# Ledger of designs, part 4: peptides against a protein of PDB entry 4GMN

Target 1, 375 residues: chain A of PDB entry 4GMN
Amino acid sequence: RYANITLLALVTLASIGTDFQETLVKGNQGSRESPISAADEEWNGFDDADGDAMDVDQKSSSGEDQEEDYEEIDVKEDDEDDDDDSITSEMQADMERVVGADGTDDGDLEDLPTLRELIQTAVPQLIRLSNLPIDSDESLTIQSHALSALNNISWTISCLEFANGENANIHNAWYPTAKKIWRKTILPILEADSADLKLATQVTSLAWAVARVLHGETPTDGNPHRKFISLYHSSKQQAGGNSNSIEEPEDPFQGLGVKCIGVVGSLAHDPAPIEVNREVGVFLVTLLRQSNNVPPAEIVEALNQLFDIYGDEELACDKEVFWKDGFLKHLEEFLPKMRTLTKGIDKRTQPELRTRADEALLNLGRFVQYKKKHA

## One batch from the design tools (peptide; made by RFdiffusion4, then SolubleMPNN)

Design b1_p25_2_s2
Fold by OpenDDE base, seed 2:
Structure b1_p25_2_s2 (fold): chain B 375 residues (1-375), chain A 25 residues (1-25)
Amino acid sequence: as target 1 above (375 residues)
Amino acid sequence: MLREEARRRSLERARERFRREVEAS
């Protein structure tokens, strides 16, 4: 009884985190539809006139019209009434306030009561549930759902803009809680060194979401970047040894390797210690050097992390790591390999992976050109 | 310009990542 109620509450909390994100995204899109004034700039089409009508008269092959009577399977669209009625009027009002909030710098969530209760009341309970002694399959299930709920909440918050003092109230409320998730949930699970790849994947997803907000201010206790690098390598050794049992996620971006790269990349952002940044930067550049043995999705993520870490020339890591360790040369040498890799991805079978690889390739070219101008 | 565009792209990637994390949960 208590477990089922706890499970239902955890699923509900995970859903609330989702709905909250969708409303934040929708609200941020609506503000960008400034009516592009249809300035009808008559782009006078270039009248390239040359009309040579080569009359290629090719022949009459009388292929028999087999009228395959495609029975219109009247797929009743069961209108699954997406009962999108899950968004309470209070959550909607909180979303409208988050989207419309002039950045009141006060870390007060007075105007965001639902988000306040989520952060202050729900998350501390989820942290407790994620730390229960594992003594039963029920305890494992509770831990998994608590991690999923923490993941969704943490990702939701990580999708807010916090630059330039935007959402400072939410940031200030979340920051101590995010550190608590890191110290109480993430670190203990990482230190347990469990062979459970499912648990490792869940905690790594959560760690990525948390580290996207904390960046280099993520607690450095126990060198978590090295633990995630070790987890990356361990995941590769297990995948190579047991060809039969680890269903590689159908989505190449759901792989534990991608998630590990995302975490360590986020941990290496300013104000990370230069040695942490260096160890992560060297790890990421080493993946590019070894790209023949690295999944394309991990290469895409490693590139994105490198761009995000080293995109700012004013940061200490630019001078102390990027330039000192010669990362530009490695990126330049990787550019032709990335072109080959990207072209090798079939657009028909892996359209998303191809799109993200094409984007990463474009950005790599731009990034290399940028860094060459600022050398 | 590049910093702001990079941040915007990082945030867009985060939102896309969030969608995947939710769809998988």
Scores: peptide ipSAE 0.383, ipTM 0.891, DockQ to the pose 0.637
Fold by OpenDDE base, seed 4:
Formats: C-alpha cells, structure tokens, sequence
Structure b1_p25_2_s2 (fold): chain B 375 residues (1-375), chain A 25 residues (1-25)
C-alpha cells in the first residue's frame, strides 16, 4: 500500500515535470512572435550537370481491376474529450509567469508558488527517497522513480535561460537545491560503485541535467569528472565482454557514453578549475582521435561539448587548454573523419543521428574556421 | 555572435534531450 502510494506520487511528480516543460515551451513560442524577416538567402545549389539519362524502356503489362468493396466501418470516434487537464490553472499561471518574468527578483519564488513548492517541498523528499538504503526490490524501485522524477524536474529547469540574469529568481532558488541533489543523491550513488548500469544511467542523466545549470560551480568533492570518465570507460568494457543483450538503447543518444560525455562536458565549463577543464578536454579530444571505435552519437555529443566549452575566447580555458594543448589541430585533423562518419550514417534507418551528425559536422567546420581567425 | 549561437544551440539540444529523457522514463 505505501509503496503504491509512493509510486503514484513519484509518477505524478514526474508527469508534473513533463507538463511544466511542455507549457514552458509553448509559452516561449508565444513571446517570440517578433517578425524575424525571412531573409530567404537563396542558397544557389551547385548545378552538377552530368546526368547521363540512360533510356531504359521497360514495358510491363496490364493486371486486372478487382474492385474489392472496402466496407467503410464508420468508427464513431467517441470524442471522449478526456480533457485530462493535468495542468492545473495554478501551474499554467506559474508557467506563463516563468516565460514572462523579467529576471529582477533576488531568488524569491513568491510569484511562482507551484514551482516553489516543487523545488522547496517535493525535491527534498525525492532526494530523501533517492537516498533510501537499498534493502529490497521495492526500495530499488522507489529509488529509480525518485531519480526519474528528479531527472525530469532537473532537465526542465535546465531548459530555462539563465544567462544575462534571465530567470534569476528560479536560478537562485534552484542553485542550492541542485547542489543538494549533487551532494546527497548523485555523489553517494556514484561512490557506491554499483555494477547496475540502469542505476548508473539514471544517475548520469540526472547529473547531466544538474551540471547543465551548475556548470563549473558543480561541487568538486571527490573529483566527479574523473568518476564519470571512469564510468564511461567501464561502460565500454562491459558492452564488449558480455554477449548478454543489454539491448543498446534504440536511441543512440540514450547511451550511457553520451550521458557521461554530457556530464563531463558540463562540468568543464567556466568557472571549472583549469585542470578539470584540461582533463575533460583531453578526454573529449581523445574520443575524436579514437573515433573509429566510438559510437557516432558520442562523437556528436563530444563535439557539441567541445564547442560549448571552448566557444569563448575570453575564458582562461581558451588560452591555457585549447591553444596550449593544441586542440585546434586535433579538430582540423578530425574534419575529414567526421565527413566520412556522417556520410556513413544511413538517413533512412537513422535519420535523427544523421541530422545531428550533419549539424555537428557543419558546426565543426565553422568552429575550426572561427578558431583559425582568432589564433 | 558565435557565443550566443552556441548558447542557443546548447539550449535547443537541452530541450531535445529533455524530451528523450521523459519519453524514456
């Protein structure tokens, strides 16, 4: 009984996190109806002219007219308008305020009561549930659902803009809670050194969401970047040894390797210690150098992380790591490999992976050109 | 320009990542 109530509450909290994001996305679309004039710059495609039109005349014949009378089964769409208005009017009002909030408030969520209760009341309970002693399959299930709910909430918040003082109230409310999630949920699970790849995947996803907000201000206790690098390597060793079908996630971007790259990339952002940045940067560049043995999705993520970390020439890591450790040369040498890798992805079977690889390739070219101009 | 575009793309990737994380949960 208590387990089912806890489970239902955790599922409900996970759903609230989802609905919150959907409404946040919808609200952000409404405010951006500034008419971005379609500057249709006509990209004049290259007229590659050499179409030898071979004339193959194939004639084939006349097969017959069988009029099979498909009875229109009038499926009455019972419009059960299950207006599952899962979004309370208060949640909707909070989301509208989050989208419209001029970032002037010093971390008071007075105007965001639902978000305040989520951060101040629900998340601390989820942290407690994620930290339960694992003594039963039931406690493991509770932990998994608590991690899922924390993941969804943390990802939702990580999708907010916090630059230039935007959403400063939410940032200030979330920041101490995010550090608490890190110290109380993420670190203890990472320190437990569990062979549970499911748990490792969940905690790594949560760590990525949290680290996307905290960046280099993520607590450095126990060198978490090295733990995630170690987890990356361990995940590769396990996949190679046991022919037991840990079904590679159908989505190549759901792999633990991608998540590890996302975490360590986020941890390496300013104001991360230069040595943390270096260790992560070297790890990411090493993946590119060893790309023949790295899944394409991990290469895409590693490139995106490198662009995000080293896109700012004013940061100390640009001079002390990017230029000093010769990363530009490695990126330039990787360009032809990335072209080959991207072209090798079948658009029909893996359309998303191909699209993300094409984007990463384009950005790699631009990034290399940019860095060469600013050398 | 590159910073703001990178930041925008990072945020777009976060939103896309979130959808995946929720659909998988």
Amino acid sequence: as target 1 above (375 residues)
Amino acid sequence: MLREEARRRSLERARERFRREVEAS
Scores: peptide ipSAE 0.382, ipTM 0.892, DockQ to the pose 0.684
Fold by OpenDDE base, seed 1:
Structure b1_p25_2_s2 (fold): chain B 375 residues (1-375), chain A 25 residues (1-25)
Amino acid sequence: as target 1 above (375 residues)
Amino acid sequence: MLREEARRRSLERARERFRREVEAS
């Protein structure tokens, strides 16, 4: 009984996190459809006259009317109106405020009551549930759902713009909570050294979402970047040994390897310690050098992380790591390999992977050209 | 220009990643 109530509450919290994001996405799409005023430019009709009527005599072949009696299979649309109208009017109003608000810098969420309750009331309970002793299949199920809910909430918040003081109130409210998720949920699970790849995948996804907001301000206690690099290598060793049991996720971007790259890339952003940045940068560049043995989706993610980390010449990591460790040379040497890799992806069977690889290839060329001008 | 475009692309990738994470949940 208590288990089912806890499970239902966790599913509901996961749904709230999902619906909140769907509303953010819809609100951000609506703001881009500023109606281009159809200025009725009366484009005056130009008169030109002459087109000769060529008489081509298309012959009337009388093909026979086979009335194929399509039996109208009365598919009762059981309108299971699963009106899972789970989006509360309060949640919609909070999303409209998040999309429309010029960032108030007060760190208060008084005007965002649903988001406030999510951060201040729900997340601390989810942290507690994710950190329970695992002593039963029930406790493992509770942990998994708590991690899923934390993941969805954390990813939702990671989709907000926090540049230039935008959404500063949300950032300021989330920042201490994100650090609590890291210290109380992510680190303890990573330190437990579990052979559970499902749990490792869930915690790594959550870590990526959290690290996308905290960047280099993510707590460095216990060198978490090295733990995720180790997890990356361990996941490859397990996949290579048991050809039969790990269903590679149907989506190549859902792999644990991609998630590990995303985490360590996010951890390496300014103001990360230069040595953390270096270790991650060397890891990412090493994946490019070993690209023949690396899934294309991981190469795409590694490139995107390298562009995001080293795209700013004003950062200390540009001089102290990118230029000092000769990363430009490795990127230039990888450019022809990336062209071959991208061309090898079948557009028919893997259209998304091909699109993402084409984008990463284009960006690699631009990035190399940019860095050569700023050498 | 390149920094702002890179940041915009990073945010677009975040939103894309989020859709994948929700669809897999």
Scores: peptide ipSAE 0.378, ipTM 0.890, DockQ to the pose 0.697
Fold by OpenDDE base, seed 3:
Structure b1_p25_2_s2 (fold): chain B 375 residues (1-375), chain A 25 residues (1-25)
Amino acid sequence: as target 1 above (375 residues)
Amino acid sequence: MLREEARRRSLERARERFRREVEAS
């Protein structure tokens, strides 16, 4: 009885996290419709030069109208107005404030009461639920749903812009909570060293969402980057050994390998210790060197992480890792391999993977050219 | 230019990742 109520509450909290993001995405799409100022480029009328009207005779071939009687299948649109009133007027107002905050109002989280309650009240409960003693399949189910809710909330917040002081109020409210999720939920599960790949996937998804906001400020206790690198390698060994089809997720980007790369990439951002950055950078570059045995989606993610980590020449990791460890050479040597890899992806069967690989290839070329100019 | 474009792409990838994570939960 209590578990079913807890499960329903967790599903509802997960749903609220999704609706919140959909509203953020819709609002941020609306702001990109900055009206293209119709600069009245006076279309200077093409001077009608008097070119001779050759009278080409309109031979009216009367093709017979075959009235094919299309039976109007009256598809009753059952307007199931499922007014999924899941978005409270308060949640919508909070979202409109978060999306409409064009950088001028350092609005306190006081102006975002729903987001405040989500961060300050709901998340601490989810952390508690994720830390319950596992003594039954019911407690495992509760943990899984608590992790899913934390994942959705954390990803939602990770989709906000925090650069240049944008959403600083939300960042400041989330930051201590994100560290608490890391220390109280993520680390204990990673330290339990469970052979449960489902749990490992859930905690790695959550870790990626959290690390996308905390970056190099993610707690370094127990060297979490090494744990995720180890998890990456362990996941590859298990997939190769047991012909029990752990159904590779139909989406190549849902693989545990991609998620591990995303986590460690995020952990390597400034102000991460240079040693952490180096270990992650070497891991990512090693994937490119060994690309013949690496899924294309993991290569795409590894490239994106390398661009995000080493895109800034002002960071200590540029000099102390990127240049010092000769990463440019490895990226240059990988360019022809990436072209081959990308061309090998069928656009009809894997259109998204192909699109993301084409983008990553383009960006790799640009990145290599950038680094050569800033050498 | 490259930094801003990289940042924009990072956010777009985050939003795409979130959609996937929600669909899987």
Scores: peptide ipSAE 0.389, ipTM 0.893, DockQ to the pose 0.660; fails the geometry check

Design b1_p25_6_s2
Fold by OpenDDE base, seed 2:
Structure b1_p25_6_s2 (fold): chain B 375 residues (1-375), chain A 25 residues (1-25)
Amino acid sequence: as target 1 above (375 residues)
Amino acid sequence: MYQELGRLELEAQRKELEKVREELA
C-alpha cells in the first residue's frame, strides 16, 4: 500500500516535470512569432563584429532534377485529442510569468508558486528516496521513479535560458538544489559502480540535466568526469560482448554514450579546472580520431560540446588546452571524415540524426575557419 | 539545440511514464 502510493506520487511528480516543459515551450512560442527552424540554430560563439560577409559563390552546379515523384502519403492526422488538461491553471500562470517577466533579479520564487514547491518541497523528498538503501525490488523501483522525477524536473529547468541574466530568480533558486542533487544523488550512485546499465542511464541523464545548469561549477569531488568517461568505455565494452544489449533507444541521441559525452562536456565548461577541461577535451578529440568505431550521434554531441567549450577565445581553456594541445589540427583533419559520415546517414530512415549531423558539419567548418583567423 | 535535447529527453520520459501508468492501472 505505502509503496504503491509512493510510486503513484513519484509518477505524478515525473509527469508534472514533463508537463511543465510543454507549458514553457508553448509560452515561449506565444512570445516568439516564428518557430526559429532548428536549421537557424547556428553556433553563436562568433562575435558578429567583423561583417566580412564571405560571398559563398553558390556555383550552381546544375545537377539534373530527377523529379522524384513525391507520393503524397495521406498521413491521416489521427486527432487523438487527448486533451489531458493535466496542466494546472497555476502551472500555466507560472509559465506565463517566467516567459513574460522582465528579469526581476530577486532570487525569489514568490511569483512562481508551483516551481517553488517543486524545488523546495518535492526535490528534497526525491533526493531522499533516490538515496534509500537498495535492499529489495521495491526500493529499486522507488529509486528508479525518484530518479525519473528528478530527471524530468532537472531537464525542464535546464531548458530555461540563463544566459545574460535571464531567469536569474529560477537559476538562483535551482543552483543550490542542483548541487544537492549532484552530491546526494548522482555521486553516491556513481561511486557504487553498479553494473546496472538502466540505473547508469538514469543517473547519467539526470547528471546531464544538472550539469547543463551548473557547468564548470559542478562539484569536482571524486573526479566525476573520469567516472563518466569510464562509464562511457564500460558501456561500449558491454554492448560489444553481451547479446542481452538493453534495447538501444530508438532515438540515437538517448543512448548512454551520448549522455556521457553531454555530461563530461558540460563539466568541462568554464570555470572548470584546466586539468578537468583537458581530460574531457582529449576524450572528445579522441572520439573524433576514432570516429570509425563511434556512433554518429556521439560524434555530433562530441562536436557540439567542443564548440561550446572552446568557442570563447577569452577563456583560459582556449590557450591552455585548445591551442596548447593542438585541437585545431584534429578538427581540421576530421572535417572530411564528418562530411563522409553525414552523407552516409539516410535522410529517410534517420531524418533527425541527418539534420543534426548536417548542422554539426556546418558548425565544424565555421569553427575551424574562426579558429584559423584567431590563431 | 539544447532545448531540443531537453524536449527529446522529456518526450522519451513521457512515453516511459505512460507505460508505467498502464502497468500500475
Scores: peptide ipSAE 0.220, ipTM 0.803, DockQ to the pose 0.827; fails the geometry check
Fold by OpenDDE base, seed 1:
Structure b1_p25_6_s2 (fold): chain B 375 residues (1-375), chain A 25 residues (1-25)
Amino acid sequence: as target 1 above (375 residues)
Amino acid sequence: MYQELGRLELEAQRKELEKVREELA
């Protein structure tokens, strides 16, 4: 009896999460006159504003050779104390302060009372329910439905525009809660290393939705990007061995591989640590190099993530990773393979996959041209 | 682009929730 009531409540919350998308999108569209057609989100490149070639008069500043005397700093061989990177009690206390700072600046959601109640009242209970000890089929079912509700709420919020200070009130209210979902729900489930592919798919979907808002500000503790890369590889090994048809999802973009790519791509955005960015970038470029055995939907997602991560030349990752690790060469070498791959997709049987592959191919051409101009 | 992915995810989840509701009824 109590189980069925809890399940019904969780299913209801999950449904509210899906239905709230229409309300939030309509509220946001009331401020945007033009429906951006989903088809016209071509990566337009940065507008080549015809910046008038300002004649930078080469003032030959004769820099005087100041011979700065490099004092030999005697590098003492300080002993390699194996600082076991155990999360120090201070880091845990600061994490608890950052999580337990009731930042009283919960974005004023007075105008969005339903969203406020979802974020402030429902989500904390869903986090609690997702963390129940799994000791029965009932507890597993409760966890699965709690994850579904968190997923739907998180995906709904992740569909809002937050660029240029849009929806800042929602962003500010969601941001601490998204970090709490990451730390209290996603990380513990990933650390449990469950062989349950269903649970792995659910947590990865939730992680992608959360990471689409947090981007490179997603907590990097315990290197979660490596866990998702490992999960990607493990999922491919299992699919190759047992002819147990993991029913490939009817939608190729709903596959665990696509979701893993989406998560790690989102985690690698600025201001992610350069090493996290590098490991993810190398992973994504390696998928393109090994594309003969990679599903087309995963290639499309990997390309889109690469465009979003490395689209801005002002970011540290452009110089320190994209150029330094020679990613442009790999993208250019992949262009003819992408053309072949895209042409191999039947428009009649897989129209959506073909459309997204055609778009990704177009954007790859533009991106390679853009990067060549800025080399 | 990504808004469409989120829409498709939510549509997939809606269909799954409909099945679960039918099983719980």
Scores: peptide ipSAE 0.218, ipTM 0.803, DockQ to the pose 0.848; fails the geometry check
Fold by OpenDDE base, seed 3:
Structure b1_p25_6_s2 (fold): chain B 375 residues (1-375), chain A 25 residues (1-25)
Amino acid sequence: as target 1 above (375 residues)
Amino acid sequence: MYQELGRLELEAQRKELEKVREELA
């Protein structure tokens, strides 16, 4: 009886975290006329205003107009008005305020009561439940559901923009709680060194969501970056040996390897210690060098993390790691391999992976050119 | 880019939660 009530409450909290994200996405789409496809965050390298118009000779290849008859598939929009009454009017009002808030208000969460209660009341209980002694299958189930709820809340918050002082009130409220999740939930599970890959995937997903907000301010106690690198390598060794196919997630980007790369990449951002940055940077560059044995999604994530970590030349890691350890040469040598890898992805069977690989290839070319100009 | 990763993670979690709800009913 009590276990089932606790499980139902945890499933409900995990659902609230998901529904909150949908409301955030819908609110942001209402303010931007064009859906910026997730593709159109091209890494706009620094605007070098030097308008040397390279004459791209537009050789007009006369493509023959094959009029393929588009059969008008009359998709009956069944207007199932699923009144998804799951979103409380208070939660919707909080999200409308988050989306409409000019990022200038350094105020408290007084105007965001639902988000305040999630952060201040729910999350501390979820941390407590995730950190209970595991003495039964019921305790393990409670931990898993508490981790799922923490994951969903943390991912939702990590999708808010915090650059340039945007959502500063939410950032300031979340930041101490995110550090508490890290220290009280993530680190203890990582220290237990469990062979449970399901638990490892859950804690790594949560760690990525938390690290996407904390970045280099994530607590470095116990060298968590090394634990995630070790977990990455251990996961690859297990996948190669036992034909107990943990069903690889249908989405290539939901794999434990991608999640490990995302975590360690986020941990390496300024103001991370240069030693942490170096160890992560060397790990990421090593994946590119060994790309023949690395899934394409992990290569895409490793590239994106390298661009984010080393995009700013004013940071100490640019001089002390990127240039000093010769990363540019490895990125240049990887360009032709990335072109081959990207072309090898079938657009029909893996459209998202292909799109993200095409973007990462474009950004790699731009990034290499940028770094060569600033050498 | 990262918003899409968050969406996909949360969609995966939603599908898992639906299965758990069916098992608890």
Scores: peptide ipSAE 0.213, ipTM 0.800, DockQ to the pose 0.824
Fold by OpenDDE base, seed 4:
Structure b1_p25_6_s2 (fold): chain B 375 residues (1-375), chain A 25 residues (1-25)
Amino acid sequence: as target 1 above (375 residues)
Amino acid sequence: MYQELGRLELEAQRKELEKVREELA
């Protein structure tokens, strides 16, 4: 009886975490009838001034407008009032404020009561439940659902913009809690060295969400980057031996390998210790060198992490790792392999993977050119 | 880019939670 109530409460908290994300997306779509602010344009590197106006006059012909008469399929809106009562009007109002909040306020969540209660009241209980002694299938189930709820909340918060002081109030409230999740939930589970790949996937997903906010300020105690690198290698060894197919997630970007890469990439950002950065950078570059045996989604994630870690030439890791360890040569040698890999992805069967691979290929070309100009 | 990864993770988790709700009902 108490177990079922606890499970229901955990499922409810996990659902609230997902519903917050939907509300953020809907709120941001309503504001996006305002012009696409060029925040994705900060790849400032392409000052290509070469103005050669090739005047190619090609007179392409009159293609006949075949008016394909799209029959109006009168889709009767069956108003199934599925009262998905999960999104409260208070949660909607909180998310509307988050999307509109100019980051001027000194860390008070006074205007975000639902988010405040999630961070201050719910998350501390979820951390407690994730640390219960595993002595029964019931305690294992409780841990799994507590991790799911922490994952969903952490991912939702990690989708907020924190650059340039945006959402500073939320960042300041979340930051100590994120460190607490790391120290009290993630590290103890990683130290238990469980062969449970389901648990490993859950904790790695949570670790990625947390590390996307903390970056190089993520606690380095016990060298967690090495644990995730070890987990990456262990997961590949197990997949090769036992045909107990953990059903590879239908989405190639939801794989444990991608999640491990995302975590270690996030951990390697400034102000991470230069040795942590080096070990992660060498791991990522080694994946590119071994790309023939690496899933395309992991290559895409490894490239994106390399761009984010080494995009700034003013950082100590640029000189002490990127240039010193000769990463540019490895990226340049990988460029033709990436073109072949990307072209090998079928757009019909894997459209998202192809799109992200095309983007990563474009960015790799630009990044190599940028680094050559700044050598 | 990273917002989309978060969306997909949360969508995957939603589908898992729906199954769990059905099992708990």
Scores: peptide ipSAE 0.222, ipTM 0.804, DockQ to the pose 0.884; fails the geometry check

